# Designs tried in a protein design run: peptides against a protein of PDB entry 3VZA. Part 35

Target 1, 98 residues: chain A of PDB entry 3VZA
Amino acid sequence: RVERLCKSKELFEERLGLEIRRIHNEQLQFIFRHIDHKDPDKPYMFTLSINEQGDYEVTSCTPPLDCISEFQLKVRETNNFSAFIANIRKAFTALSFK
Target 2, 62 residues: chain B of PDB entry 3VZA
Amino acid sequence: AAYVTQLYYKISRIDWDYEVEPARIKGIHYGPDIAQPINMDSSHHSRCFISDYLWSLVPTAW

## One batch from the design tools (peptide; aimed at target 1 M45 F81, target 2 Y9)

Design b2_p22_5_s1 (made by RFdiffusion4, then SolubleMPNN; from b2_p22_5, 12 letters changed)
Fold by OpenDDE base, seed 1:
Structure b2_p22_5_s1 (fold): chain B 98 residues (1-98), chain C 62 residues (1-62), chain A 22 residues (1-22)
Amino acid sequence: as target 1 above (98 residues)
Amino acid sequence: as target 2 above (62 residues)
Amino acid sequence: SRAEREKRMWEKLLENTEPIPP
């Protein structure tokens, strides 16, 4: 049911602290919250597209991550999208510890 | 938002129990081995703790 | 078309995705 799908999305957004938005030019924006325990609503985000070759391409990352290019390479090699997203969150978490 | 919910499952491997009270975080995590239940009282934890815990269930090995 | 490009994007993202077990 449509009602279940809407509720499912809301539960994932709140519990994982991850919002997924469709943006222009066939891209997805991934917005992580609940990263900084001192500021739970502070967003950490990146955008993702499929390039002309059919590969995952990170089009932006805010704040920037030094490891994002390596992760893009790894997900292309392994096609492990779950690990890709989880490692990005892990990197954002590490970045929040200043 | 069928595609988005499918993507959430691909990422997290979590299926929620939608019939419990809002304060109860209940579901099943389908990890690489056996499925494990999730059952938390959200009133006992911060939002950040809950998220960190749930993400800890997701393997980071490539 | 835009719809076709969106479809291709989701097909890539969700390829080989296992359904939620019953």
Scores: peptide ipSAE 0.639, ipTM 0.951, DockQ to the pose 0.902
OpenDDE base, seeds 2, 3, 4, 5: peptide ipSAE 0.314, 0.598, 0.280, 0.353; ipTM 0.929, 0.942, 0.925, 0.931

Design b2_p22_5_s2 (made by RFdiffusion4, then SolubleMPNN; from b2_p22_5, 11 letters changed)
Fold by OpenDDE base, seed 4:
Structure b2_p22_5_s2 (fold): chain B 98 residues (1-98), chain C 62 residues (1-62), chain A 22 residues (1-22)
Amino acid sequence: as target 1 above (98 residues)
Amino acid sequence: as target 2 above (62 residues)
Amino acid sequence: SEEEKLKKLWEKLLANTPPIPP
C-alpha cells in the first residue's frame, strides 16, 4: 500500500483542526482551529522546541494558558505527547468559553 | 511529509480510509483496547463538531 | 545546525511516545 502523505496531512489538518508547521529557530508550531464554534477559523497555537537538556520546551502559547507549564512538566515526565496535545486542546476549548 | 503524518498518528491513533468519497470521514481509531471504526457523513456535522468528536477519542490521561 | 536540532525534535516525538493508556 502506497502511503498518501499529502492527502493524509490534509485530512488530519481539516478533521482534527490541527496544523503542524516548521518555523524558525528549530521549532514546531501547533495551530488548533475548530475550537470556537462561533469562529471556527480562530487559531489557538503554541510552539515547541527541545532545550539544551533534550527536554520538550514550549516557547510560546497564544493565547496564554496558565496550565501550559504544568503540561510541559507532565509530558517531560511521561513522554505521553498524545495526552499533551489533547490536554492543550482541552484547555484552549475551556478558554474559548469566556 | 512523513514525519508530520507519523506524528498525527502518534497523537490521534487514527488511520483514515483514503479510498472513500471526500464527504465520508471513515477510518479506524486504535485505542488501548479494541480498535473502533469511524464512519461519519461530514455533511451532517459542523467542522467544530467533527473535530471535537475525534478529539474525544484521544485519552487525556498522562 | 538548525536542521540537526529539528531532526532531534522529530526523533524525540516519534520515538518516545508511549501507547495510549487505558
Scores: peptide ipSAE 0.646, ipTM 0.945, DockQ to the pose 0.375
OpenDDE base, seeds 1, 2, 3, 5: peptide ipSAE 0.635, 0.587, 0.641, 0.550; ipTM 0.944, 0.940, 0.944, 0.935

Design b2_p22_5_s3 (made by RFdiffusion4, then SolubleMPNN; from b2_p22_5, 11 letters changed)
Fold by OpenDDE base, seed 5:
Structure b2_p22_5_s3 (fold): chain B 98 residues (1-98), chain C 62 residues (1-62), chain A 22 residues (1-22)
Amino acid sequence: as target 1 above (98 residues)
Amino acid sequence: as target 2 above (62 residues)
Amino acid sequence: SEAARQQAMWDKLLANTPPIPP
């Protein structure tokens, strides 16, 4: 099972171009690659925590996204984490063309 | 890595086929409609195209 | 504890995320 889990993680990382890491202070870091077709390895990332109220909180976003605060609000309202991540990737993709 | 792989599934709703050649991207996407197969030859596409395609399967509606 | 807080985070992400909407 451990072998399968490792393989699964690797497949998701490569195919989705998304790395998920646990970092200090009880946060998750989401690193998108394969966004910029001219530079597939260029990272687009954000960090996420659960605040004292139990709500999702974006603690950093690089490069910054104007829409990230709205997305944080939407995911708090809907708990649709899939749409949250997908919309962030969509926003990063749009940003890569500017 | 158990939590991370579970999170990947919660995000993408993709279940990979782990018994095929490494260059074959094969799996099932479980969307709001009926489940749809994924079956791609990675040697025929760029990494960015593959990722863009797979993410296109993920709804953005809240 | 740290472990408990980490578990709470994963519970929030995994258990409280609804299915893909139609």
Scores: peptide ipSAE 0.514, ipTM 0.939, DockQ to the pose 0.381
OpenDDE base, seeds 1, 2, 3, 4: peptide ipSAE 0.483, 0.503, 0.504, 0.509; ipTM 0.936, 0.938, 0.938, 0.938

Design b2_p22_5_s4 (made by RFdiffusion4, then SolubleMPNN; from b2_p22_5, 12 letters changed)
Fold by OpenDDE base, seed 1:
Structure b2_p22_5_s4 (fold): chain B 98 residues (1-98), chain C 62 residues (1-62), chain A 22 residues (1-22)
Amino acid sequence: as target 1 above (98 residues)
Amino acid sequence: as target 2 above (62 residues)
Amino acid sequence: SREEKLKRMWEALLKDTPPRPP
């Protein structure tokens, strides 16, 4: 049901603090919130595409993460997309502590 | 919205209970070995705590 | 078409391939 799908999306967005948007050129934008406990609405985001070779490619990251290139390599090696996203959130969390 | 909800499941392995009251965060996390229930009152926790807790259920090992 | 391109993207992202051990 369409209503269930809409509700599911809203629940995930609120509870995980993760919004997923499709953007131009067949890309997805991942927007994390609820990272900084002092500023829960502050966004931490990255964009992702599948390149011509079929590999995950991070096309932007704001704020920048030193580890993002390594994570891109890891997800290509392991195909563990869940760990990929979770590790990015973990890295953003560490960054929020300054 | 079907694709994005499928992606959320791929990421989190969480399935929500959609029939409970809005303040109740109820669902199931499907780990690699065992499924664990989620059942918490959102009024007792901050948004950040809830998110941190739920993400803590997601393995980070590659 | 635009819809076909989007479908291809989602299918690639949601492909059910198990994680590979390191």
Scores: peptide ipSAE 0.525, ipTM 0.943, DockQ to the pose 0.297
OpenDDE base, seeds 2, 3, 4, 5: peptide ipSAE 0.313, 0.305, 0.319, 0.306; ipTM 0.933, 0.932, 0.933, 0.932

Design b2_p22_6 (made by RFdiffusion4)
Pose (drawn by RFdiffusion4):
Structure b2_p22_6 (pose): chain A 98 residues (1-98), chain B 62 residues (1-62), chain P 22 residues (1-22)
Amino acid sequence: as target 1 above (98 residues)
Amino acid sequence: as target 2 above (62 residues)
Amino acid sequence: SLEDDDPDASWDVLKALNEGRP
């Protein structure tokens, strides 16, 4: 039951290297690991809220990505949250080679 | 707990097989078109490859 | 920076992100 739910969360966390935390001020923090193959435990993270207009809002990005404002605009326009997350991860992978 | 795992599905479109040994990464990836099986041996791959590979299944087109 | 979970934060943002889930 609840064991299955915890197991599912752990499988996603380990396999995708993605952890989701609910943090202060109505935000979720997305933490990617397994980005830099030389340092698999190094995190890349961003935080997100749904603002008062009901729009996606990236509230921080550590380390910064220069394309995340563009991604915010695209996710608002298309409502494609899956592609938004996938493109942020691709951007962190690329940043790691800069 | 259910809400986060539901969001993982929305992001990745993966449903795990929960009835397998821990060393097996098994599940199905869903999409617009026919669903695809996943059955990998975790012992044959690095954690980063597994993550990179699984993420490559997620379309990046908007 | 890494932030801890807030047990007192609402679930509204998470539920909003689940809208339209297949």

Design b2_p22_6_s1 (made by RFdiffusion4, then SolubleMPNN; from b2_p22_6, 12 letters changed)
Fold by OpenDDE base, seed 5:
Structure b2_p22_6_s1 (fold): chain B 98 residues (1-98), chain C 62 residues (1-62), chain A 22 residues (1-22)
Amino acid sequence: as target 1 above (98 residues)
Amino acid sequence: as target 2 above (62 residues)
Amino acid sequence: PLLEEDPNASLKVLEELLKGTP
């Protein structure tokens, strides 16, 4: 099971170009790569926590996204975490063309 | 890594086939309507294309 | 028809992940 879990994580990281890390102050860091086809290793990332109210809270976003606050609102309303992450990646992709 | 892999599934809805050669990207995407098989040769595509393709399977509707 | 999954399922996974932060 352990080796399967490790392999699974590696496959997801490489194939989705998404790394998920636990960082200080009870936050998760989401690091997207494979966004910019001219620079596949360029990271696009955000950090996420759960605040005292139990709500999703984006604590940082690099590069910044003007839509991130709206997405935070949407995920709080819908609990659709999949769409939340996918929309962030879509936004980063759009940003990479600017 | 159990929780992080669970999170990956909750995000992507993809279940990989772990019994194929490393260059074969094979699995199943469980969308809201139907299950879509994934089966591609990674050597035929860029890393960015592969990621873009897989993410294209994930609905963005809230 | 498939039963609707727990709308907080992802949140629960996130909460467990966050417990393991440094």
Scores: peptide ipSAE 0.432, ipTM 0.934, DockQ to the pose 0.052
OpenDDE base, seeds 1, 2, 3, 4: peptide ipSAE 0.329, 0.350, 0.241, 0.338; ipTM 0.929, 0.931, 0.915, 0.930

Design b2_p22_6_s2 (made by RFdiffusion4, then SolubleMPNN; from b2_p22_6, 11 letters changed)
Fold by OpenDDE base, seed 2:
Structure b2_p22_6_s2 (fold): chain B 98 residues (1-98), chain C 62 residues (1-62), chain A 22 residues (1-22)
Amino acid sequence: as target 1 above (98 residues)
Amino acid sequence: as target 2 above (62 residues)
Amino acid sequence: MLLEEDPNASLSVLQKLLEGTP
């Protein structure tokens, strides 16, 4: 099972181009790659925590997204975390076209 | 890795086939109503294309 | 195909992940 879980994580990281890390102060870092076709290894990332109210809170976003605050609101309203992550990736993709 | 893999599933709704050769991207995407198979030869596509394709399976409607 | 899921399932997983080892 442990071996399978490790393999699963690796497959998701490579195929989705999404790495998930736990970092300091009870935060998760989401690192997107494979966004810019000309620079596949360029990272697009944000950090996330659960605040004292139990709500999703984006604590950083690099590069910054003007829509991130709205997405935070939407995920709090809908609890659709899948759409939240997918929309962020979509926004990063749009940003990569400059 | 248990919780992170669960999170990946919650995000993507993809279940991989772990018993195929490394070059084969095989699995199932579970949409809200239907399941769709994934079956790609990674040697025929760029990493970016593969990722873009897989993410295209994930609904963005809130 | 029916996929029943707790709307807070992702949050629960996130919380467990945050509580886990770095």
Scores: peptide ipSAE 0.477, ipTM 0.937, DockQ to the pose 0.055
OpenDDE base, seeds 1, 3, 4, 5: peptide ipSAE 0.380, 0.471, 0.471, 0.472; ipTM 0.941, 0.938, 0.936, 0.936

Design b2_p22_6_s3 (made by RFdiffusion4, then SolubleMPNN; from b2_p22_6, 12 letters changed)
Fold by OpenDDE base, seed 1:
Formats: sequence, C-alpha cells, structure tokens
Structure b2_p22_6_s3 (fold): chain B 98 residues (1-98), chain C 62 residues (1-62), chain A 22 residues (1-22)
Amino acid sequence: as target 1 above (98 residues)
Amino acid sequence: as target 2 above (62 residues)
Amino acid sequence: MLLEEDPNASLKVLEQLLKGTP
C-alpha cells in the first residue's frame, strides 16, 4: 500500500503537472507546471489555507490572477474544490498566452 | 502520501492503473454521469499535451 | 443509486494535510 501511494503521488505530479506541498504557517502550496508549451517547467502557483472561520483562503498567487478572489468566493459557496483547482489552472493557461 | 493522493483524486476524479508499463498512461476518469477510460502512449505526446488533455476531463462548472 | 458525496469531503482532506504542516 505504501509503495502504491508513493507511486500514485508521482504519477499525479507528472501527468497532471501539479505538485502539492505543505509549507509554513499551515498552508498548502499548489504548483502547476506543463502550462506553457514553450516552457513546460515554468511554475504557476498559489498557496491556500483554512482560516479561523473554516473557509478556504488563498494566501498568495504567482503570477497574480485577477479572478482568484472570485474563485475563492465560488469555492466557499459551492464547496466544489475540483472546479476551483481546474478553473485556476484554466486561468493560468489563459495567462500564458499573453 | 495517503492524504495527498486522496486530494488528487478529489480534484481530478482519476484512478490510475498502476500495473502497466511506465510509458502507458492508463486509468479511469469518473465524471458525474459517466466513467471514461484513459489509455495513452506517453511517447506519442508532449508533457503539456498530456496534462492539458487530462485536465480537460475535469468539469469547471461550479 | 449513487450515494451523495459529503460536500465537505475535500475540506476534511485538506485539514488533515495541514495538520502535518511543519
């Protein structure tokens, strides 16, 4: 089981181009790669915490996304975390074409 | 690793086949209404294409 | 019939991940 879990993490990281890290101050860092086809290793990232009210809170976004605050509101309303992450990736992808 | 893999599944709804050769991307995507098999030869595609394709399976509707 | 998923399931996983944060 442990071996499979480790392999699973590696497969998701490579195939989705998404790394998830625990970082300081009780935050998760989400690092997207494979966004820019001209520079596949270029990272697009954001950090996330759960605030005192128990709500999702984006604590940083690099590069910045003008839609990130709206997405934070949407995920709080819908609890659709999958759509939240997918929409962020979509927004980063759109940004890579500018 | 258990929690992060659970999170990956909750995000992507993909379950991988771990018994196939490394070059084969095989699994199942579980959509809200249908389950779609994934079966790709990674040597035929760029890393970016593969990622874009897999993410295209994930609904963005809230 | 498909069972309804807990709307807070992702949040619970996230909270467990955060508990182990250095």
Scores: peptide ipSAE 0.468, ipTM 0.936, DockQ to the pose 0.051
OpenDDE base, seeds 2, 3, 4, 5: peptide ipSAE 0.402, 0.394, 0.447, 0.406; ipTM 0.934, 0.935, 0.935, 0.933

Design b2_p22_6_s4 (made by RFdiffusion4, then SolubleMPNN; from b2_p22_6, 11 letters changed)
Fold by OpenDDE base, seed 2:
Structure b2_p22_6_s4 (fold): chain B 98 residues (1-98), chain C 62 residues (1-62), chain A 22 residues (1-22)
Amino acid sequence: as target 1 above (98 residues)
Amino acid sequence: as target 2 above (62 residues)
Amino acid sequence: MLLEEDPNASLKVLQKLLEGTP
């Protein structure tokens, strides 16, 4: 089981181009790669925590996204975390063309 | 690794086939109504294309 | 019969992950 879990993580990281790390102050770092086709290894990332109210809180976003605050609001309203992550990736993708 | 893989599933709704050769990207995406098989030869596509394709399976509607 | 998922399932997973931070 442990071996499968490790393999699963590796497959997701490579195939989705998404790495998830636990970092200081009870935060998760989401690192997207494979966004810029001209620079596949260029990272696009944000950090996430759960605040005192139990709500999703984006604590950083690099590069910054104009829509990130709206997405934070949306995920708090809908609890659709999948759409939250997917929309962020979509936004990063759009940004890579600028 | 258990929780992170659970999170990946919650995000992507993809379940990989772990018994295939490394060059084969095989799995199932579980949409709200339809399960979509994934079966790609990674040697035929760029990493970016593969990722873009897989993410295209994930609904963005809130 | 298709069962509906807990809308907070992702949050619970996230919370478990966050508990394991350095």
Scores: peptide ipSAE 0.493, ipTM 0.937, DockQ to the pose 0.051
OpenDDE base, seeds 1, 3, 4, 5: peptide ipSAE 0.480, 0.481, 0.480, 0.477; ipTM 0.937, 0.937, 0.936, 0.937

Design b2_p22_7 (made by RFdiffusion4)
Pose (drawn by RFdiffusion4):
Structure b2_p22_7 (pose): chain A 98 residues (1-98), chain B 62 residues (1-62), chain P 22 residues (1-22)
Amino acid sequence: as target 1 above (98 residues)
Amino acid sequence: as target 2 above (62 residues)
Amino acid sequence: SIEDSLTDDDDSLFKKLNEGTP
């Protein structure tokens, strides 16, 4: 029951290398690991809120990505949250080779 | 706990097979068109390859 | 930095993000 839910969360965390935390001030923090193959435990993270207009809002990005404002505009326009997350991960992978 | 696993589904469109040995990465990836099986041996791959591969199943088109 | 999770009972932000889930 609840064991299955915890198991599902751990499988996603380990397999996708993605952890989601609910943190202060109405935010969720998305933490990607398994990005740099030479350092699999190194995190890349961004935080997100739904603002007072009901829009997606990236509130921080560590390390910064120069394309995340563009991604914010795209996710607002298309409501494609899946592609938004996927494109942010692709951007962190690329950043790691810069 | 349920809400975060539901969001993982919304992001990845993966449903795991919870009835397999831990060494097996097994599940189904869903999409616009026909669903695709996943059955990988975790012992044959690095953690990063597994993550990169699974993420490659997620379309990046807006 | 990696922030700690909150321990209180609140799912509102997750519900908003889950809207339109197939």

Design b2_p22_7_s1 (made by RFdiffusion4, then SolubleMPNN; from b2_p22_7, 10 letters changed)
Fold by OpenDDE base, seed 1:
Structure b2_p22_7_s1 (fold): chain B 98 residues (1-98), chain C 62 residues (1-62), chain A 22 residues (1-22)
Amino acid sequence: as target 1 above (98 residues)
Amino acid sequence: as target 2 above (62 residues)
Amino acid sequence: EILPELEDEDTSLLEKLLEGTP
């Protein structure tokens, strides 16, 4: 099972181009790659925590997204975490064309 | 890595087939209405195309 | 900047994420 879990993580990282790290101060860092077709290894990332009120909070976003605050509001309202992450990736993709 | 893999499923709704050759991207995407099979030969696509395709399966409607 | 990943066994944040949303 441990071997399967490790393999699963590797497959998701490579195929989705998404790495998830536990980092300091009870945060997760989400690192997207494979965004820019001209530079597939360029990372697009954000960090996430849960604040004292129990709400998802984006603590950083690199490069910055003007829509990230709206997405934070939407995920708090809907609890649709899947759409939250997918919309962020879509926004990063759109940004890569600029 | 159990919690991380669970989080990947929560995000993508994809379950991989772990018994196929490494170059074969095979699995199932569980959409809201119907499950769709995934079956790609990674050697015939760029990494970016593969990722874009897989993410296109994930609904963005809130 | 990609930040250092923690190596400890604490999974509290992940658990909250998994339990807090459908």
Scores: peptide ipSAE 0.617, ipTM 0.955, DockQ to the pose 0.750
OpenDDE base, seeds 2, 3, 4, 5: peptide ipSAE 0.610, 0.612, 0.613, 0.615; ipTM 0.954, 0.954, 0.955, 0.954

Design b2_p22_7_s2 (made by RFdiffusion4, then SolubleMPNN; from b2_p22_7, 8 letters changed)
Fold by OpenDDE base, seed 3:
Structure b2_p22_7_s2 (fold): chain B 98 residues (1-98), chain C 62 residues (1-62), chain A 22 residues (1-22)
Amino acid sequence: as target 1 above (98 residues)
Amino acid sequence: as target 2 above (62 residues)
Amino acid sequence: PILPELTDDDTSLLEKLLEGTP
């Protein structure tokens, strides 16, 4: 089971181009790669925590996204975490063409 | 990596087939209405294309 | 900087995220 779980993580990281790490102050860092086809290893990142109210809170975004605050609001309203992450990736993708 | 894999499923709704050759990307995406099979030969595509394709399966509607 | 890999020992935050979403 442990071996399968480790393999699963590796498959997701490579195939989705999404790495998830724990960082200081009880935050998760989401690192997108494979965004820029000209530079597949270029990272696009944001960090996430759960604040004192129990709500999702984006604590950083690199490069910055104008829409990130709106997405934070939307995920709090809908609790659709999948759409939240997918929309962020979509926004990063759009940014890579600018 | 139990929680991590659970998180990836929460995000992508993809379940991989772990018993295929490494070059085969095989699994199922579970949408709200339709389950879509995934079956690709990774040697035929770039890493970016593969990722873009898989993410295209994930709905962005809130 | 190089950040540590996420492990199953880091259950608290992950558990909260998973519990908070449908």
Scores: peptide ipSAE 0.312, ipTM 0.926, DockQ to the pose 0.469
OpenDDE base, seeds 1, 2, 4, 5: peptide ipSAE 0.232, 0.314, 0.267, 0.311; ipTM 0.917, 0.927, 0.923, 0.926; seed 2 fails the geometry check

Design b2_p22_7_s3 (made by RFdiffusion4, then SolubleMPNN; from b2_p22_7, 9 letters changed)
Fold by OpenDDE base, seed 5:
Structure b2_p22_7_s3 (fold): chain B 98 residues (1-98), chain C 62 residues (1-62), chain A 22 residues (1-22)
Amino acid sequence: as target 1 above (98 residues)
Amino acid sequence: as target 2 above (62 residues)
Amino acid sequence: MIQEELTDDDTSLLEKLLKGTP
């Protein structure tokens, strides 16, 4: 099981181009790669925590997304974390063309 | 870690086939409709294409 | 999998990740 878990993580990281890290102050860092086809290793990232109210809170976004605050509201309303992450990736993808 | 892999599933709804060679991207995507198989040769595609394709399977509707 | 499953509250899982050992 341990071996499978390690392999699973590696497969997801490579195939989705998404790395997930726990960082200081109880935050998760989501690092997207494979966004810019001209520079596949260019990272697009955001950090996430759960605030004292128990709500999702984006604590940083690099590069910044003008839609990130709206997405934060949406995920709080819907609890659809999958759509939250997918929409962020879509937004980063759109940003990469600018 | 168990939790991070669980999170990947929560995000992507993909279950990989771990018994195939690394060059074969094989698994199942689950969604609101019927489950769809994933089966592609990574050597035929760029990393970006593969990622874009897989993410295209993930609904963005809230 | 149904749409309802796609909208599952994953806060508990995230909390486990956030509060777990790095």
Scores: peptide ipSAE 0.386, ipTM 0.929, DockQ to the pose 0.056
OpenDDE base, seeds 1, 2, 3, 4: peptide ipSAE 0.359, 0.372, 0.367, 0.378; ipTM 0.927, 0.928, 0.929, 0.928; seed 4 fails the geometry check

Design b2_p22_7_s4 (made by RFdiffusion4, then SolubleMPNN; from b2_p22_7, 9 letters changed)
Fold by OpenDDE base, seed 5:
Structure b2_p22_7_s4 (fold): chain B 98 residues (1-98), chain C 62 residues (1-62), chain A 22 residues (1-22)
Amino acid sequence: as target 1 above (98 residues)
Amino acid sequence: as target 2 above (62 residues)
Amino acid sequence: MILPELTDDDTSLLEKLLKGTP
């Protein structure tokens, strides 16, 4: 049901503070909000694709994260996409305090 | 938006209760251990707190 | 929904999102 799917998407976006978009060149954009408690609407984002080898590839990260390359390696090794996203959010949260 | 909602579940392992009032954040988190209920009054918390709490349910171990 | 104990690689879903109809 389209109505249920729309509601589900909205609930996840608001409650997790995570928006997921498909953008050009077959990429997904992940936009985190609710990271900075002083500025809840400030976006923290990265883009992701699957390269020709079939591997996850982070194509951009704003603001940049020193750990993003390591996380890309880890998700390729473990296929734990949940931990991948959660660790990125954790890293963005830590960055917001600097 | 079927695929994106599936992706949200794969990320969060949360299944919402869609039959409650909008101010009630109610659902089930299916973690590696026993499933745990979520039941919050959104009017009692900031948006950031709610998000932080929900993400705290998601394991970060690879 | 797929139960956590039955979850396989997530790449297939991501590929559908990336390559499917907008």
Scores: peptide ipSAE 0.379, ipTM 0.929, DockQ to the pose 0.058
OpenDDE base, seeds 1, 2, 3, 4: peptide ipSAE 0.369, 0.378, 0.371, 0.292; ipTM 0.929, 0.931, 0.930, 0.921

Design b2_p22_8 (made by RFdiffusion4)
Pose (drawn by RFdiffusion4):
Structure b2_p22_8 (pose): chain A 98 residues (1-98), chain B 62 residues (1-62), chain P 22 residues (1-22)
Amino acid sequence: as target 1 above (98 residues)
Amino acid sequence: as target 2 above (62 residues)
Amino acid sequence: SSETAYETMMEKLLEDTPPIPP
């Protein structure tokens, strides 16, 4: 029951290396691990809210990505949240080789 | 707890097989077109490869 | 109020999510 839900969350967290946290001020923090193969536990994170207009809003990005504003505009336009998350992870992987 | 796991599905389109040994990464990836099985031995791969591979299943086209 | 805001957020994030086949 609830055990299954916790198990599902842990499987996603471990296998995708992605954690989601509900934090202060109506935000969710997405933390990617398993990005740098030399340091698998190092986190790359961004925070997101749904603003008063009902739009996706990235409220911070650590470390910063120069393309995340473009991604914000694209996710607003297409409503493709899956691609938004996938493209942010691709950007953090690339950043790690810079 | 259910809402976060639902969002993982929205993001990845993966449904896990919860009835397998922990060492097996088993599930199905869904998409526009036919669903695809996943059945990997976690002992054969690094954590990073597993994550990179699974994420490669997620389309990046907008 | 905080829970309502959260539910609205989750509705937006889960928008157009297809159900998992049985």

Design b2_p22_8_s1 (made by RFdiffusion4, then SolubleMPNN; from b2_p22_8, 10 letters changed)
Fold by OpenDDE base, seed 1:
Structure b2_p22_8_s1 (fold): chain B 98 residues (1-98), chain C 62 residues (1-62), chain A 22 residues (1-22)
Amino acid sequence: as target 1 above (98 residues)
Amino acid sequence: as target 2 above (62 residues)
Amino acid sequence: SEEAKWQRMMERLLAGTPPLPP
């Protein structure tokens, strides 16, 4: 099963162009690639934590997104983590064309 | 790894077929209404196209 | 202890996402 889990992670990383890393101080780093078709390996990333109240908190975003604060509010209201991640990727994609 | 793979499923709602050749992207996307099969030849598409396509399956409505 | 904190965070993320709407 360990082999299957490792393979699963690799498939998701390559096919979605999304890497998820464990970071110190109870944080997760989300690294998007395959955003810019001219530079597929260029990373777009943000870090996420759960604050003392149990709420999602974006601790960094590179490059910065004007909409990230609104998305943080939305995910706190809806708990729709899937839409949260997908909307961030969409925002990064839009940014890559500017 | 178990937590991360579970998180990938929570995000994408995709379950891969692990028994096919590496170049074959085969799986199932579980949407709100129906399950849709995924079956692509990765050698015929760019990495960016594949990722964009797969993410297009994920609803963005809050 | 750090592993326990990691587990708690991941469990919160996994539990927080509701099922897809019909």
Scores: peptide ipSAE 0.590, ipTM 0.942, DockQ to the pose 0.374
OpenDDE base, seeds 2, 3, 4, 5: peptide ipSAE 0.587, 0.589, 0.589, 0.587; ipTM 0.942, 0.943, 0.942, 0.942

